# Designs tried in a protein design run: peptides against a protein of PDB entry 7AE7. Part 251

Target 1, 321 residues: chain A of PDB entry 7AE7
Amino acid sequence: KVYKDLREFLEVLEQEGQLIRVKEEVNPEPDIAAAGRAAANLGKNQPAVFFEKIKGYKYSVVTNVHGSWQNHALMLGLDKNTSTKDQFYELNRRWDKFPVPPNVVKREAAPCKENVIDKDINLFEILPLYRINEQDGGFYISKASVVTADPEYPDDFNKLNVGTYRIQVKDRDRVGIQALAMHDIAVQLEKAEAENKPLPIAITIGNNPLVTFMASTPVGYNQNEYEFVGALQDGVPMDIVKSDLYDHLYVPAGSEVVLEGHIIPRVRTVEGPFGEFPGSYSGARLQCEVKIDRITHRTNPIFENLYLGIPWTEIDYLMAL

## One batch from the design tools (peptide; made by RFdiffusion4, then SolubleMPNN)

Design b2_p26_4_s4 (from b2_p26_4, 12 letters changed)
Fold by OpenDDE base, seed 2:
Structure b2_p26_4_s4 (fold): chain B 321 residues (1-321), chain A 26 residues (1-26)
Amino acid sequence: as target 1 above (321 residues)
Amino acid sequence: MEYYELKVKPTPPPEEQIQAIRDAIA
């Protein structure tokens, strides 16, 4: 089984008993984080949790999508009871199919383009934002696949980076991003900042589960994560579409929300604190700032967000493979 | 909300998991 988007995966999770649907209205805080923690603490067969109604918001939240070995097996299109050993074997077998180039679809064929917001941008209108941890310095987008390119070689598809980074919401149209020196985005940002130029960015939320997986998996600087997604789909190309603002940035065609903008050169603002682990907060730091210039989204977009807690949580599963 | 019509009747999660979530949001 290959998934075009998050929605197809959530359908399979629900069919397999790996999704809990919460139909009653919940409070953004503390209910979402509390439910995510409860799901993670089940010890085995940890389900995703889908919240249909969030008080004060229009749209839904899903968490713990990658939160179990069963969910990982299903992500690979395997039986949910496939052993970890057999999952690794199959992953490695498919990895050898790299590269599998993605299909570039037309704008009109991409579900992420159903709606556009290009003025009066307010992230709180499109995303049901909440604090993941009680002492967090703000709202975080913790499970985005962030797309950037090499500003010196913007048309080199092999240098197109799709990564997962810590993103704090700063304002209605601004986010902070943690670009560590070890990340490919830091190399690209350094090049842009050397020339005092903005770095184009697309922050994609609610993706095909293999996109989220690959965005969390370190690859070489000259390797495209989308070509690995095709390999992990057993040779079936994934669908991508050009961003609206940048001809050289491609986003997953099925993304629930795409935040298009730029990293402001040589600007640093306070980011954090963030509870990376319960009781362990990273201090506030000066981090990069992104201005959001355009949003595209599916009708009734699903906000996929990570629960962070005591290992083993969803992040540990994403990093273990 | 276009409920994606699940073509197949979903298998419900174990009741203990559902109850754990209910307890967490109560």
Scores: peptide ipSAE 0.240, ipTM 0.670, DockQ to the pose 0.591
Fold by OpenDDE base, seed 4:
Structure b2_p26_4_s4 (fold): chain B 321 residues (1-321), chain A 26 residues (1-26)
Amino acid sequence: as target 1 above (321 residues)
Amino acid sequence: MEYYELKVKPTPPPEEQIQAIRDAIA
């Protein structure tokens, strides 16, 4: 099975008994993190947890989407009871199908374009933000697929990067992003900053689970993650759409939320601390700052976020390659 | 406030898992 979006995957998870739906209103803190921890601590068959109602917020949250080998199997469109060995075998088999170019769909055909916010940007109106750990220096978007391009080669689709980075909410229209030197985004940012230019960025939330998987998987600088998604879909192209602000950035057509903006050149602001693991806080660091200039989103957008805690957690399944 | 609802007939998770989540958010 191939998934067009997060919603189709959540439907399958629910059908397969791999999704717990919380219908009662919860507090953003500590309930979301507590439930994520409880789900991770089940040790096997860890389900996604979908929160329908969050106090003080309009929209829903889902966590632990990639939180088990069963969910990983289902992501690949396999039986949920497929062995880890067979999952890896199938993953490797499909990997050899690279490249599978994506389909560029029209704007009117892209669910991520259903709603637009281009003024009075407020992330808190769109995303039910919460702290994962009590000592976190703020709210984090931990499962976004971030799209950037090479500013010297903006039309080179092979240099289009889709990566996962730690994103801290800084203000209603600003986020901090951790771009490490080892990441392709850091190379692209360096080029932009050399000319004192903003780096165009699209932060996409709530994607096709294979997009999220590939965004968390290191690939070559001249390899496009969307072309790997098509390979992992066993040769079925994924659907992408042009961003609203930038002709050279493409986002998943089915994204729940797309934050379009720019990395501010030569600006660094305090980011963190963040509790990646209980008892291991990464210290506060100076990181890049993104201004959000436009939001597009599906009607009733689902905020997909990561639970971070003691291994084995969702991140370990995403990075298990 | 309109919430997204999944329109599928779910197979329920094991009751022990549901209870673990309930206990965590109680």
Scores: peptide ipSAE 0.285, ipTM 0.684, DockQ to the pose 0.838
Fold by OpenDDE base, seed 1:
Structure b2_p26_4_s4 (fold): chain B 321 residues (1-321), chain A 26 residues (1-26)
Amino acid sequence: as target 1 above (321 residues)
Amino acid sequence: MEYYELKVKPTPPPEEQIQAIRDAIA
């Protein structure tokens, strides 16, 4: 099975008993993190946890979407009981299908374009933000697929990067992003900053699970993650759509939320601390700042966020493959 | 890479999972 978006995947997870729906109103803190920990402690078949109602917010949260081998099997469209060995075999088999170019859909056909916010941007109105860890220095968007391009080669689709980075909400319309030197985004940012230019960015939230998977998987600088998604879909292209602000940035057509903006050149602000691992917090650092200039989102957007609990956590599964 | 099959406990039935989550958020 191939999934067009997060919602199709969540439906399958629920059908397969791999999603727990919390219908009662929860507090953003500590309930979401507590529930994630509880889910992680349920054993081998760790379910996703879907929170329908978050106090003080309009929209829903889902966590632990990739939080088990069963969820990974289902992501690959396999039986949930498929062994890790067989999952790996199938992943490798499909990897050889690279490249599978994505379909570029029209704006009108892209669910991520259902709603637009281009003024008075407030991330808190769209995303039920919460502290993932008790000692986190702020609210994090930890499971976004971040789209950037090479500013010297903006029309080179092969240099389009889709990566996962630590993103701290800094203001209503600003986020800090951890662009480490080892990340392709850092190379692209360096080029932009050399010219004192903003780096165009699209931060996409709530994607096809294979997009999220590939965004967490390092690929070559001249390889497009979307072409790997198509490979991992066993040769079925994924659907992408042009961003609203930038002709050279493409986002998943089915994204729940797309934050379009720019990395402010030569600006660094305090980001962190963040609990990357249980009991270990990365220190506060000076990181890049993104100005959000436009939001597009699906109606009733689902905020997919990473669960960071005791290993094995969702991040362990995302990195294990 | 030997994927250590973490001998994770069997996942309880959905009702118990929900209850465990409810207990965690209580």
Scores: peptide ipSAE 0.256, ipTM 0.683, DockQ to the pose 0.127
Fold by OpenDDE base, seed 5:
Structure b2_p26_4_s4 (fold): chain B 321 residues (1-321), chain A 26 residues (1-26)
Amino acid sequence: as target 1 above (321 residues)
Amino acid sequence: MEYYELKVKPTPPPEEQIQAIRDAIA
């Protein structure tokens, strides 16, 4: 099985009994986090949790999409009861198919382009934002696939980076991003900042589950994550589309939400605290700031966000593979 | 590209799991 978007994967999860649909209206806090904790505590068969209605917001949230070995098996198109060993075997087998180049689709064929916001940007109107942990210093987008390119080699598709980073919402049209020195984005940012130029960025939310998986998987600087997604799809290319603002940034065609903007050069603002681990908050640090310049989104976009809590959490599963 | 299309009625999670979520939200 190959998925074109998050929605197809959620349908399969629901079919396989790996998705709990919450149809009643919930409070963003504490209900989303509470339900995520409850799901994580259900033993080895942790389902995703889909919230159809969130008080004060227009759109839905899904959490714990990668929150179990069953969900990982289904992500690979395997039987949900496939052993961890067999999942790893299959991952390794498919990994050797790299590279599988993606298909570039036309703008009109990309679901992520259904709606455009290019003025009066307000992230709170598009994303049902909530505190993941009670003591978080703000709202986080924790499961985005962030697309950046090498500013010196913008035409080199192999240097296109798709990564997962901690993103704090700072304002209606601004987010903080944690770009650590070990991340490929930090190399690209350093090059841009050396010339006092903005770094183009596309923050993509609600993707094909293999995109999210690969964005969380370290690869070489000259290796494109989309080409690994095709490999993990057993040789089936994924669909990507050109960003609206930048010729050299490509986003998943099926993304629920795409935030296009730029990292402001040589600006650092306070980010955090965030509860990455239970009982340990990362201190407040100066981090990069992104200005959002354009949003594209699917009609009725689904906000996919991480569940964080007591291990094993969704992040532990994403990091364990 | 071979996409999986859901053509069958979803199988719900066990009632115990659903109830655990309800209890957490209450």
Scores: peptide ipSAE 0.235, ipTM 0.683, DockQ to the pose 0.317

Design b2_p26_5_s1 (from b2_p26_5, 9 letters changed)
Fold by OpenDDE base, seed 1:
Structure b2_p26_5_s1 (fold): chain B 321 residues (1-321), chain A 26 residues (1-26)
Amino acid sequence: as target 1 above (321 residues)
Amino acid sequence: MELEYETSEFDFEKVEEILEETKEKL
């Protein structure tokens, strides 16, 4: 099975008994993290946890979407009981299909374009933000697929990068992003900052699960993650759409939320701490700052965020293959 | 040539205030 968006995947997870739906209103803190931990303790078949009602927010949260081998099998469109060995074999078999170019859909055909916010941007109106870990220095968006391009080669689709980065909310319309030197975004930012230019960015939330997987999987600088998504879909292209602000940036057509903006050149803000692992916090660092200039989102957007729990974190599954 | 960077601190209390103000409007 191939999924167009997060919603189609969540439907399958629910059908397969790999999603817990929390219908009662929960507090953002500590209930989301606590319920995630409780779900992880239910055994090896760690389900996704979908929170329909968050106190003080309009929209829903889903966590632990990739948080089990069963969910990972289902992501690949396999039986949920497919062995890790067979999942790996199938992943490798499909990987050899690269490149599978995405379909570029029209704006009117892209669910991520259902709603637009271009003024008075407030991230807290769209995302039910919470501290993922009790000691986090702020609210994080930890499962976004971040789209950037090479500013010297903006029309080179092979240099379009889709990556996962730690993102801390800094203001209504600002986020800090952790662009480490080993990330393709850091190379692109260095080029932009050399010229004192903004780096165009699209931060996409709530994607097709293979987009999230590929955004967390290192690929070559001249390889496009969307073309790997098509490969992992066994040769079925994924759907992308042009960003509203930038002709050279493409986002998943089915994204729940798209934050379009720019990295402010030569500005660094304090970011962190963040609990990357249970009991381990990365310290505060100077990171780049993104100004959000436009939001597009699906009606009733689902905030997909990372689950950080014991014994296996969701990141362990995202990085395990 | 070493680039000059502007640095600022993060105010989490400000972000919490934004959240509270937002919740009052929702």
Scores: peptide ipSAE 0.380, ipTM 0.842, DockQ to the pose 0.817
Fold by OpenDDE base, seed 3:
Formats: C-alpha cells, structure tokens, sequence
Structure b2_p26_5_s1 (fold): chain B 321 residues (1-321), chain A 26 residues (1-26)
C-alpha cells in the first residue's frame, strides 16, 4: 500500500485499530497532551490520536502518527503485525531502490493548493497551536518537513533538503527555527548569510508519513529525501508540486499546510525552552527567524504535531532506525 | 569575519495575547 497523503494513512490507521478519534471538543491544554499520555499507556500498540474539535480553533489535530511499530509497519504498507526485524529488512531492501525521482504535478492537481493566504497572515487561524509540554516556553510546530535549497545551487534537485526542525511560533507570521550546525539547513543558511540574503523556505505540515519519516532520517547533502520516499514506496514515485513563491522549492502535493517564506539573514531571536523528552528540556538559545509570506492549505487542514510522552516518545520511533 | 547578528528577546505574553485575540475571531 502506498499513501498519497496523511489522510489516506489516517484512514488505514483507523481501519487497523491504530487511531483513536476524539469527537468531543477538547481544550488544547491540557487535554491534547493528557490524551496522548493516556494513549501511550495502552502498551506497545500505541494508536494515533485524532482530535476533531479543539476549543477556540476551527481545525483538527492529530498526534502520535508514528508512535508505534504497528504504525511504522502500516506506513511501509506492511501488515501491522510485521515484526520489527522484518520491517527493518524490508526498509533496507527498499532503500536500495534509491533514487526514485518524484512526479512533479500541476498546481491544480495538488491538494495543498486548495486554499491560499497571502495577506494578514495569522498562523493561529490555520494551526490549532498548544503547548506540547507544560514547561514549554511557547507554541511549537514539532513535526514539520522543512524544505530548503542550496543558495549557490538552487536548481540542483539533489541539494534540495527536507528536514525536521524545532519551530517555535513567535508572531502571527513569524517562527523561530532551530538550525543546528549538524543539519543541512545550517549549511544552506550559512551560505545565504555570508551574502546577507534571505534563505527561501517552505515549512510543510501534515504529510505522507514517509515524507515525515525521511525528513527525520539523516541523508547525504547531495541526496534528495523525496527520492528516498519513492524508494520506500517500493519504487512508486511520490507527488511533489512547485512552491508558489519559489521556482526551485518543491513541496509534497498532499501537504495539509505549507508555510512559505524566508529565513531573515543575520537575525537571531531567543527560542525555547522546549521539552524534547520527559525531564529533558533544551534551554533557551538564539536561533534564526522565519518570516511567513504565504500559506497554502487543504480545506479543513489537519495539524499533525509530535507526541511527547512516557515511556516512549514518537521521536524514539522516528529515530530508531 | 565574524558576522554581526541582530538579536531580540522572545515575548511569550505577546504570543498568548495573539492566541486569545485569534480565538475571539474564530
């Protein structure tokens, strides 16, 4: 089974008993985090949790999408009871199919383009933001696939990076992004800042689960994560679409939300604290700032956000490879 | 050459105000 988007995956999770749908209106805090913790306590077969109604917001939240080995098996289009060993063997077998180039679809064929916001941008109108951890210093977008390119080689598709970074909401149209020196985005930002130029960026939320998986998986600087997604789809290309602002940036065609903008050169703002793990907080640091210039989104977008809980975090499954 | 960076503090109260203002409009 191959998934075009998050929605097709959530349907399969629900069919397989790996998704809990909360239909009652919940408070963003503390109910989302509390329900996530409760789901984690159900044992090894931790379901995704889909919140249909968030008090004070129009749209839904889903958490813990990658939060179990069953969900990971289903992501690979395998039986949910496939052993971790067999999942690993199948993943490695498919990895050898790299590269599988993506299909570039027309704008009209891309669900992420259904709606456009280019004026009076307010992230809180589109994303049901909440504190993931009680001690968080703000609202985080913790499960985005962030698209950037090499500013020296913008047309080199092999240098197009899709990564997962900690993103703190700073204003209606601004986010802080944690670009660590070990990340490909930091190399690209260094090049842009050397010339005092903005770095074009697309922050994509609610993707095909293999996009999210590959965005969290380290690859070579000259390797495109989308070409690995096609490999992990057993040779079926994924669908991408050109960003609206930048000819050289491509986003998943099925993204729930796409935030297009730029990293402001040579600006640093305080970011954090964030509870990456229970009892482990990354302190406040000076990080780069993104200006959001355009949003595209699906109708009734689903905000996919990270679950952080005990005993295992969703990060543990994303990084367990 | 070390690049000079502009720095600012994060105001969480401002972000909470934005949230409340947004909730009133949604």
Amino acid sequence: as target 1 above (321 residues)
Amino acid sequence: MELEYETSEFDFEKVEEILEETKEKL
Scores: peptide ipSAE 0.350, ipTM 0.822, DockQ to the pose 0.803
Fold by OpenDDE base, seed 2:
Structure b2_p26_5_s1 (fold): chain B 321 residues (1-321), chain A 26 residues (1-26)
Amino acid sequence: as target 1 above (321 residues)
Amino acid sequence: MELEYETSEFDFEKVEEILEETKEKL
């Protein structure tokens, strides 16, 4: 089975008994993080947790989407009881199909374009933001697929990067992003900053689970993550759409939320602390700042966010491959 | 808008109950 978006995957998780639906109103803190911890403690069959109602917010949250080997098997369109060995065998078999170029769909056919916000941007109106850890220095977006291009070669689709980065909400229309020197985004940012130019960026939230998987998987600088998604879909192309602000940036057509903007050149602001691991907080650091200039989103967008708890969290399943 | 942090103890028993009910329906 191939999934167009997060919603098709959540439907399958629910059908397979790998999603819990919380219908009662929850507090964003501490209830979301506490429920994520509870789900992680259920042992080997850790379900996704879908919160339908969050106090003070209009929209829903889902966590722990990749949080088990069963969810990982289902992501690959396999039986949920497929062994880890057979999942790895199937991943390797599909990897050899690279590249599988994506389909570029029309704007009118892309669910991520159903709604537009281009003025008075307020991230808190679109995302049910909460602290993942009690001691976090702010709200984090931890499961976004971030799209950037090489500013010297913006039309080179092979240099289009889709990566996962730590993102702290700084203001209504500003986020901090951790661009480490080893990441492709840091290479692209260095080129933009050398010319004192903004780096175009699209931060995509709530994607096809294979997009999120590939955004967390290191690939070559001249390899496009979307072409690997098509390979992992056993040769079925994924659907992408042109960003609204930039002709050279493409986003998943099915994204729940797309934050379009730019990294401000040569600006660094305090980001953190963040609890990356239980009892381990990364200190405050100077990080890049993104101005959000436009939002597109699906009607009733689902905020997909990472659960960070005890070892064998969702991040361990995303990185274990 | 001050987020009034009502520290409601998340009822873990309720999550377990929802999980058990979900397993019984499968």
Scores: peptide ipSAE 0.021, ipTM 0.490, DockQ to the pose 0.021
Fold by OpenDDE base, seed 4:
Structure b2_p26_5_s1 (fold): chain B 321 residues (1-321), chain A 26 residues (1-26)
Amino acid sequence: as target 1 above (321 residues)
Amino acid sequence: MELEYETSEFDFEKVEEILEETKEKL
């Protein structure tokens, strides 16, 4: 099984008994985090948790999408009871198919383009934002696949980077992004900042689960994560679409929300604290600031966000392969 | 040449106000 988008994956998770649907209205805090913890306590077979109604918001949230080995098996289109050994074997077998170039679809064929916001941008109107941990210094977007390119080689598709970074909401149209020196985005930003130029960026939310997986998986600077997604789809290309603002940036065609904008050159803002692990907080740091210039989104967009809870976090599964 | 950076603090109260204002409009 190959998934075009998050919605097709959530449908399979639900069919396989790997998704809990919360139909009652919940408070964003603390109910989302509390329900995630309760789901984690159900044992090793942790389901995704889908919140249909969130008080004060129009749209839904899903958490813990990658939060179990069963969910990983299903992501690979395997039986949910596939052993971790067999999942690893299949992952490695498919990895050797790299590169599998993506299909570039027309704008009209891309679900992420159903709606456009290009003025009076307010992230809180589109994303049901909440504090994940009690001591978090703000609202985080923690499962975004962030698309950037090398500003010296913008047309080199092999240098197109799709990465996962911690993103804190700073304003209606601004987010902080944690770009560490070890990340490909930091290399690209350094080049842009040397010339005092903005770095074009697309922050994509609610993707094909293999896009999210590859965005969290380190690859070479000259390797495109979308070409690995095609490999992990056993040679089936994924669908991408050109961003609206930038000819050189491509986003997953099925993304629930796409935030298009730029990293402001030579600006740093305080980011954090954030509870990355149970009982531990990263300190506040100076991080980059992104201005959002355009949003595209599916009708009734689903906000996919990371579950951080005990005993194992969703990030442990994303990084364990 | 060391680059000069502009630095600012994060205003969480502002973000909470934005959330409240947004909820009043929804």
Scores: peptide ipSAE 0.370, ipTM 0.834, DockQ to the pose 0.844

